# Designs tried in a protein design run: peptides against a protein of PDB entry 5EIB. Part 39

Target 1, 366 residues: chain A of PDB entry 5EIB
Amino acid sequence: VDLEPGTMDSVRSGPFGQIFRPDNFVFGQSGAGNNWAKGHYTEGAELVDSVLDVVRKESESCDCLQGFQLTHSLGGGTGSGMGTLLISKIREEYPDRIMNTFSVMPSPKVSDTVVEPYNATLSVHQLVENTDETYCIDNEALYDICFRTLKLTTPTYGDLNHLVSATMSGVTTCLRFPGQLNADLRKLAVNMVPFPRLHFFMPGFAPLTSRGSQQYRALTVPELTQQMFDSKNMMAACDPRHGRYLTVAAIFRGRMSMKEVDEQMLNVQNKNSSYFVEWIPNNVKTAVCDIPPRGLKMSATFIGNSTAIQELFKRISEQFTAMFRRKAFLHWYTGEGMDEMEFTEAESNMNDLVSEYQQYQDATAD
Target 2, 366 residues: chain A of PDB entry 5EIB as posed
Amino acid sequence: VDLEPGTMDSVRSGPFGQIFRPDNFVFGQSGAGNNWAKGHYTEGAELVDSVLDVVRKESESCDCLQGFQLTHSLGGGTGSGMGTLLISKIREEYPDRIMNTFSVMPSPKVSDTVVEPYNATLSVHQLVENTDETYSIDNEALYDICFRTLKLTTPTYGDLNHLVSATMSGVTTCLRFPGQLNADLRKLAVNMVPFPRLHFFMPGFAPLTSRGSQQYRALTVPELTQQMFDSKNMMAACDPRHGRYLTVAAIFRGRMSMKEVDEQMLNVQNKNSSYFVEWIPNNVKTAVCDIPPRGLKMSATFIGNSTAIQELFKRISEQFTAMFRRKAFLHWYTGEGMDEMEFTEAESNMNDLVSEYQQYQDATAD

## One batch from the design tools (peptide; made by RFdiffusion4, then SolubleMPNN)

Design b1_p10_6_s4 (from b1_p10_6, 5 letters changed)
Fold by OpenDDE base, seed 2:
Structure b1_p10_6_s4 (fold): chain B 366 residues (1-366), chain A 10 residues (1-10)
Amino acid sequence: as target 1 above (366 residues)
Amino acid sequence: VSYRKYYEVP
């Protein structure tokens, strides 16, 4: 789905374009102009029914519909505005199904779009209310990984998207292969989301390797475990050491000893016990899949529900507040039929979310 | 990486 045709043409002409049904390409002509309001209330609103018709058709073809997975960006107009409109409409029609998102957070290091803090804040407000699980994929973290860890002098979208694809493949492993922990979206939510609003995850991946060097890297289970818990491997620009883990899932892939995995996972928890809440027992879940990702002998994928995620929301909130206090660019949104009150409500809800994370960070086993 | 998305900054 896109509000411009060029993206769809690029996907269709790409190496995987033929895996998608032609009728499932739904697109507009005008785009969203990086404006959430165009995505949500005007251009996106004109297209949403056509998307819903496709969603219904594909849902009816499912033997067992668990829910929906949306991949979108929060900095743009289409992914943010139309994406959240679509989430709302799907939630209304399928209230008993899991809504899962891969939400790409904007960063000034990656994009020059000045209104991204508005688009992100308005989107986060919708995600708090209408999603059950959200993987926070932060472009700032992806850029920093590419530059600092992968030693890429000029990171490309291809480099960032490689990290995203590896992470998405990792977190969906249990859904795609039989006999795994968290084998469905609802079980994942039950294990990962102790409080309904606190459903934002920081993903991580090990080993971090460039496309050309994957075949040359052999890691052990101890090394994978250590790297997976390293703040430098997090796909969200948050330091886990500044917060506490509410819940964690680790997904190992490849031929390895389950005993060794369990031992290393216990060791890393004990070493980092101060960074876990003590009042949620057995809050770390581990899965092992014998099937490695393509081009690797083994990998580990991390899913963390950490109170440190508030650093991401604080960054967006600070950027939002800096613009909104001056009403900078606001007329582009109000001109599409938005009220200033919606901005204030979105800001308030995101600040409440930050306060909730802080409350649980400071909570003791009383 | 300049994420100049296909959209003009409004």
Scores: peptide ipSAE 0.000, ipTM 0.325, DockQ to the pose 0.034
Fold by OpenDDE base, seed 3:
Structure b1_p10_6_s4 (fold): chain B 366 residues (1-366), chain A 10 residues (1-10)
Amino acid sequence: as target 1 above (366 residues)
Amino acid sequence: VSYRKYYEVP
């Protein structure tokens, strides 16, 4: 789905374009112009019913519909505005199904789009209410991983999207291979989301190795475990050492000893015990899939529900507040039928979310 | 590393 036709052509011409039904390509002509309100109230609203018709058709063809997965950016107008509109509409029609998102957070390091803080804040407001699970993929963190860890001097969107794809493949492993931990979206939610609003995850993928170091790096369970819990390996721009993990899932792929995995996972928890909440017992879940990712012997994917994710929301909130106090660019949103009050509500809800994370960070085992 | 390796084609 896109508000621009060129994106659909790119998907169709891509190596996997043929896996999608032609009728499932729903697209507009005008785009959203990086405006959430165009995505949500005008251009996106005109297209949403056509998307819902496809969603219904595909849902009816499912033997057992678990839920929905959306991949979108929060900085743009289509992914943010229309994406959140779709989430809302799907939630209304399928209230008993899991809503999962891969939400790409904007960063000034990657994009110069001035209105991204508005689009992101307005999107987060919708995601708090209408999603069950949101993987926060921060363009800032992706850029930093590409630059610092992968030693890419000029990271591209292709490089960032590569990390995203590896992570998405990792977190969906349990869904694609039956008999694993978190084998369905609902089980994942039950294990990862102790409080309904606190459903934002920091993902991570290992191994991440620079081209120059690949030949020298051993792919071992200890190395994967160490990298997976490294703050520099988080694909959300927050330091887990500044917060506490509510829950963690680790998904190992490849032929490895389950005993060794369990030992290393226990060791990393014990070493980092101060970074876990004590009042959620057995809050670290581990899965092992014998099938490695293509071209790796083994990998590990990290899913963290941490109170440190508030740093990401604070960054967005600060940028939002700086613009909103000046009423900068608001006329582009209000001109699409959006109320200024929706900005204040979105800001408030995001600040409440930050406060909730802080509350649980400070909570002791009473 | 050509990350083409991480796409499992359904």
Scores: peptide ipSAE 0.000, ipTM 0.396, DockQ to the pose 0.017; fails the geometry check
Fold by OpenDDE base, seed 1:
Structure b1_p10_6_s4 (fold): chain B 366 residues (1-366), chain A 10 residues (1-10)
Amino acid sequence: as target 1 above (366 residues)
Amino acid sequence: VSYRKYYEVP
């Protein structure tokens, strides 16, 4: 789905364009112009029914519908505005199904779009209310990984999207491969989300190795485990050492010893025990799939629900507040039928979310 | 034989 035809044509002409049904390409002509209100109230609202018709058709064809997965950006107009409209409409029609998102957070390091803080704040307000699970993929963190860890001098969108694709492949491993312990979207939510509003995850993927160092690096379970828990490896620009993990999931892929995985996962928890809440027992889940990702012997994917995620929301909130106090660019949103009160409500809800994370960070077992 | 285990870390 897109409000621009050129994006859809690029996907269709790409190496995987043929895996999708032609009738499932729903697109507009005008785009959203990086305006959330165009995506949510005007251009996106004109297209949403056509998308919902496709969603219904595909849902009816499912033997067992678990839920929905949306991949979108929060800095643009289409992914943010129309994406959150779709989430709302799908939740209304399918209230008993899991809503999962891969939400790309904007960063001034990657994009010069001035209104991204508005689009992101308005989107987060919708995600807090209308999703069950949200993977926070932060363009700032992706840029820093590309530059610092991968030693790319000038990271491109292609380099960032490579990390996104590896992460998405990792976190969905349990959904795509059969096993005796069936992981589904609902079981993931039960294991990862102790409080309904605190459903924002920091993902991570290992191994990440620069091209110049690949030949010298052994892929071992200890190295994967160490890198996966490293603050520098988080796909959200947060330091886990500044917060506490509520819940963690680790997904290992490849042929490895289950005993070695269990030992290394126990060791990393014990070594980092101060960074876990003590009042949630058994808050670390591990999965092992013997099928490695393409081109690797083994990998590990991290999913963290940490109170440190508040650093990401504080960054967006600070940028939002700086613009909103001056009413900068608001006329572009109000001109599409949006009320100024929706900005204030979205800001307040994001600040409440930050306060909730801080409360659980400071909570003790006593 | 592909195996998948999902379990709690002790």
Scores: peptide ipSAE 0.000, ipTM 0.348, DockQ to the pose 0.014
Fold by OpenDDE base, seed 5:
Structure b1_p10_6_s4 (fold): chain B 366 residues (1-366), chain A 10 residues (1-10)
Amino acid sequence: as target 1 above (366 residues)
Amino acid sequence: VSYRKYYEVP
């Protein structure tokens, strides 16, 4: 789905364009112009029914519908505005189904779009209420990984999207292969989300290796475990050491010893015990899939529900507040039928979310 | 897309 036709042509002409049904390409003509309100209330609202018709048709063809997975950006107008409209409409029609998102967070290091903090804040407000689980894929973190870890001098969207693809492949491993922990979206939510609003995940991937160092790197369970818990491997620009993990899932892929994985996972928890809440027993889950990702002998993917995710929301909130106090660019949103109250409500809800994470960070065992 | 395309493992 896109509000621009050119995106669909790019997907169709791509190496995987044929995996999608032609009738499942729903697109507009005008785009959203990086405006959340155009995506949510005008251009996106004109297209949403056509998308819902496709969603219904595909849902009816499922033997057992678990839920929905949306991949979108929060900085643009289409992914943010129309994406959250779709989430809302799907939630209304399928209230008992899991809503999962891969939400790409904006960064001023990656994009010069001035209104991204508005689009992101308005989107987060919708995600707090209408999603069950959200993977926070932060362009800030992706850029830093590309630059610092991968030694790419000028990271491109292609480089960032490769990391996104690796992460998505990792976190969906248990859904795609039988006999795994969290084999369905609901089981994942039950294990990862102790409180309904606290459903924003910090994903991480290992190995992350620069091209020049790949030949010298051993892929071992201890190294994968160490790297997976390293803040530098997080796809969200948060330091886990500044918060506490509520829940963790670790997904290993490749031929390895489950015993060795369990030993290393226990060791890393013990070493980092101060960064876990003590009042959630057995809050670390581990899965091992014998099928490695393409091009690697083994990998590890991390899913963390950490109170450190508040750093991401604080960053967005600070940028939002700086613009909103000046009413900068608001006329582009109000001209599409939005009220200034929607901005204040979105800001308030995001600040409440930050406060909730902080409360659970400071909570002690009784 | 092989991880090799972006991470050229020789």
Scores: peptide ipSAE 0.007, ipTM 0.435, DockQ to the pose 0.013

Design b1_p10_7_s1 (from b1_p10_7, 5 letters changed)
Fold by OpenDDE base, seed 5:
Structure b1_p10_7_s1 (fold): chain B 366 residues (1-366), chain A 10 residues (1-10)
Amino acid sequence: as target 1 above (366 residues)
Amino acid sequence: MPYRKLPERP
């Protein structure tokens, strides 16, 4: 789905364009112009019914519909505005199904789009209410990984999207292969989301290796485990050491000893025990899939529900507040039928979310 | 940013 036709043509002409049904390409003509309001109330609202018709048709063809997975950006107009509209509409029609998102957070390191903090804040407001689990894929973290870890001097969207694809492949491993922990979206939510609003995950991936170092790096279970818990391997720009993990899932892929995985996971948990809440027992879950990702002998994917995710939301909130206090660019949104109150409500809800994470960070066992 | 295809990671 896109509000621009050229995106669909690029997907269709791509190496995997034929895996999608032609009728499932729903697109507009005008685009959202990086405006959440155009995505949500005007251009996106004109297209949403056509998308819902496709969603219904595909849902009816499912033997067992678990839920929905949306991949979108929060900085743009289509992914943010129309994406959150679509989430809302799907949630209304399928209230008993899991809504999962891969939400790409904007960063000024990656994009010069001035209104991204508005689009992100308005989107987060919708995601808090209308998703059950959200993978926070932060363009700031992706950029920093590409630049610092992968030693890419000029990171590209292709570089970032490769990390996104690796992460998505990792976190969906349990859904795609039998006999794994969190084998369905609902089990994942039950294990990862202790409180309904606190459903924002920091994903991480290992190995992250620069091209120049790939040939010299051994891939071992201890190294994967250590890197998976390293803040530099997180796809969200927050330091887990500044918060506490509510829940963790680790997904190992490749031929390895399950015993060795369990030993290393116990060791890393014990070493980092101060960064876990003590009042959620057995809050670390581990899965091992014998099938490695393409091009790797083994990998590990991390899913963290951590109170440190508030650093990401605080960053967006600070950027939002800096513009909103001056009403900068607000007329582009109000001109599409939005009220200024919707901005205030979205800001408030995101600040409440930050406060909730802080409350659970400071909570002790009784 | 130009969509530079990541060179295929070997």
Scores: peptide ipSAE 0.019, ipTM 0.498, DockQ to the pose 0.016; fails the geometry check
Fold by OpenDDE base, seed 4:
Structure b1_p10_7_s1 (fold): chain B 366 residues (1-366), chain A 10 residues (1-10)
Amino acid sequence: as target 1 above (366 residues)
Amino acid sequence: MPYRKLPERP
């Protein structure tokens, strides 16, 4: 789905374009122009029903529908505005199904689009209410990984998207291969989401490999475990040491000793015990899949529900506030039928979410 | 709106 036709043509002409049904390509002509309001109330609203018709058709063809998975950006207009509209409409129609998202957070390091903080804040407001699980894939973190860790002097969207794809492949491992922990979206939610609003995940991946770099580093289980818990491997620009883990899932892939995995996972928990909440017992879950990712002997994927995720939301909020206090660019949104109150409500809800994370960070066992 | 996109790899 897109509000621009050129993206669909790129997907269709791509190496895997033939795996998608032609009828499942739903696209507009005008795009959203990086405006959440165009995505949500105008251009996106004109297209959403045609998307919902496809969603219904595909849902009816499922033997056992678990839920929905959306991949979108929060900085743009289509992914943010239309994506959140679609989430809302699907949630209304399928209230008992899991809503899962891969939400790409904007960063000034990656894009000079001035209104990204508006689009992101308006989107986060919707995601808080209408998703069950949200993987926060932060362009800030992706850029920093590419630049600092992968030593890419000039990161590209291709480099960032490689990290996104590795992360998505990692977190979906348990859904794609039988006999694993979190084998369905609902089990993932039960294990990862202790409170309904606190469903924003910090993903991480090891080993971090750049596109086309045959870094055949033979990683060991200890190295994978250590890298997976390293803040530098997080796909969200948060330091887990500035917060506490509510829940963690670790997904190992490749041929390895389960015993060694369990030992290393215990060691990393013990070493980092101060960074876990003490009042959630057994809050670290581990899975091992014998099937490695393509081109690697082994990998580890991290899913963290950490109160440190508030750093990401604070960053967006600060950027939002800096523009909103000046009413900068608001006429582009109000001209599409939005009220300034929607901005204030979205900011308030995101700040409430930050406060909720802080409350649980400061909570001690009595 | 002014876009500075990172260069897309083809």
Scores: peptide ipSAE 0.008, ipTM 0.495, DockQ to the pose 0.025
Fold by OpenDDE base, seed 1:
Structure b1_p10_7_s1 (fold): chain B 366 residues (1-366), chain A 10 residues (1-10)
Amino acid sequence: as target 1 above (366 residues)
Amino acid sequence: MPYRKLPERP
């Protein structure tokens, strides 16, 4: 789905374009112009029914519908505005199904789009209410991984998207292969989301190795475990040492000892015990899939529900507030039928979310 | 493609 035809043509002409049904390509002509309100109230609203018809058709063809997975950006108008409209409409029609998202967070280090803080804040407001699970993928964190860890002097969107694809493949491993922990979206939610509003995940993938060091690095369970819990390996721009993990899932892939995995996972929890809440018992879950990812002998994928994610939301909130106080560009949103009250409601809900994370960070076992 | 900051589209 897109409001621009050129992006859909790029997908269709790409190496995997033929795996999608032609009738499932739904697209507009005008785009959203990086405006959430165009995506949500005008251009996106004109297209949403055509998308819902496809969603219904594909849902009826499922033997066992678990839920929905959306991949979108929060900085643009289509991914943010139309994406959140679709989430709302799908949730209304399928209230008993899981809503899962891969949400790309905007960063001023990687985009010159000035209105991204508005689009992100308005999107987060919708995601808090209408999703069950959201993987937070920050373009800043991806850039930093490419530059610092992968030693890429000039990271490209191709390099960033490679990290996203590896992560998406990793976190969906348990859904695609039988006999794993979190084998369905509902089990993932039960294990990862102790509080309904606190469903924003910090993902990570290992191994991440520069081309120059790949030849010299052994892939071992201890090294994967150490890299996966390293703050520099997080794909959200927050430091887990500034917060506490509510829940963690680790998904190992490849031929390895389950005993060694369990030992290393216990060791990393014990070494980092101050960064876990003590009042959620058995809050770290581990899975091992014998099938490695393509081109690797083994990998590990990290899913963290951490109170440190509030750093990401605080950054967006600060940027939002600095623009909103000046009423900068508001006429572009209100001109598409949006109310100014929706900005204040979205800001309030995101600040409430930050406060909730802080309360659970400071909570002790009574 | 090189990492090009997307220009602000009006």
Scores: peptide ipSAE 0.007, ipTM 0.482, DockQ to the pose 0.027; fails the geometry check
Fold by OpenDDE base, seed 3:
Structure b1_p10_7_s1 (fold): chain B 366 residues (1-366), chain A 10 residues (1-10)
Amino acid sequence: as target 1 above (366 residues)
Amino acid sequence: MPYRKLPERP
């Protein structure tokens, strides 16, 4: 789905364009112009029914519909505005199904789109209310991983998207292979989301190795485990040491010793015990899939529900507040029929979310 | 609107 045809043409002409049904390409002509309100109230609202018709058709074809998975950006107008409109409409029609998102957070390191903080804040407001689980994929963190860890001097969107793809493949492993922990979206939510609003995940993938270091790196369970819990490996620009893990899932892939995985996972929890809440018992879940990802002998994918995710929301909120106090660019949103109060409500809800994460960070076992 | 696009992968 897009409000611009060019994105659909790029997907269709790509190496995997043929895996998608032609009738499932729903697109507009005008685009959202990086405006959330245009995505949510005007251009997106004109297209949403056509998307819902496809969603219904695909849902009816499912033997057992677990839920929905959306991949979108929060900095743009389409992914943010129309994406959240679509989430809202799907939630309304399918209230008993899981809503999962891969939400790409904007960063000034990656984009010079000035209004991205508005689009992100307005989107997060919708995601808090209408999703059950959201993987926070931060373009800032992706850029930093590409530059610092992968030693890419000039990261591209292709490099960032490679990390996203690896992560998405990792977190969906349990859904795609039978007999795994979190084998369905609901079980994942039950294990990862102790409080309904606190459903924003910090993802990570290992191994991440620069081309120059690949020849010297052994892929071992200890190295995967160590990298997966490294703050520099988080695909959200948050330091987990500044918060506490509510829940963690680790998904190992490849032929490895389950005993070694359990030992390393216990060791990393013990080393980082101060960074876990003590009042959620058994809050680290581990899965092992014998089938490695393509091109690797083994991998590990990390899913963290950490109170440190508030750093991401604070960053967005600070950027939002700096513009909103000046009413900068608001006329582009209000001109699409959006009320200025929706900005204030979205800001408030994001600040409440930050406060909730802080409350649970500071909570002790009674 | 100013939009900094990262270079596409060649």
Scores: peptide ipSAE 0.035, ipTM 0.560, DockQ to the pose 0.024

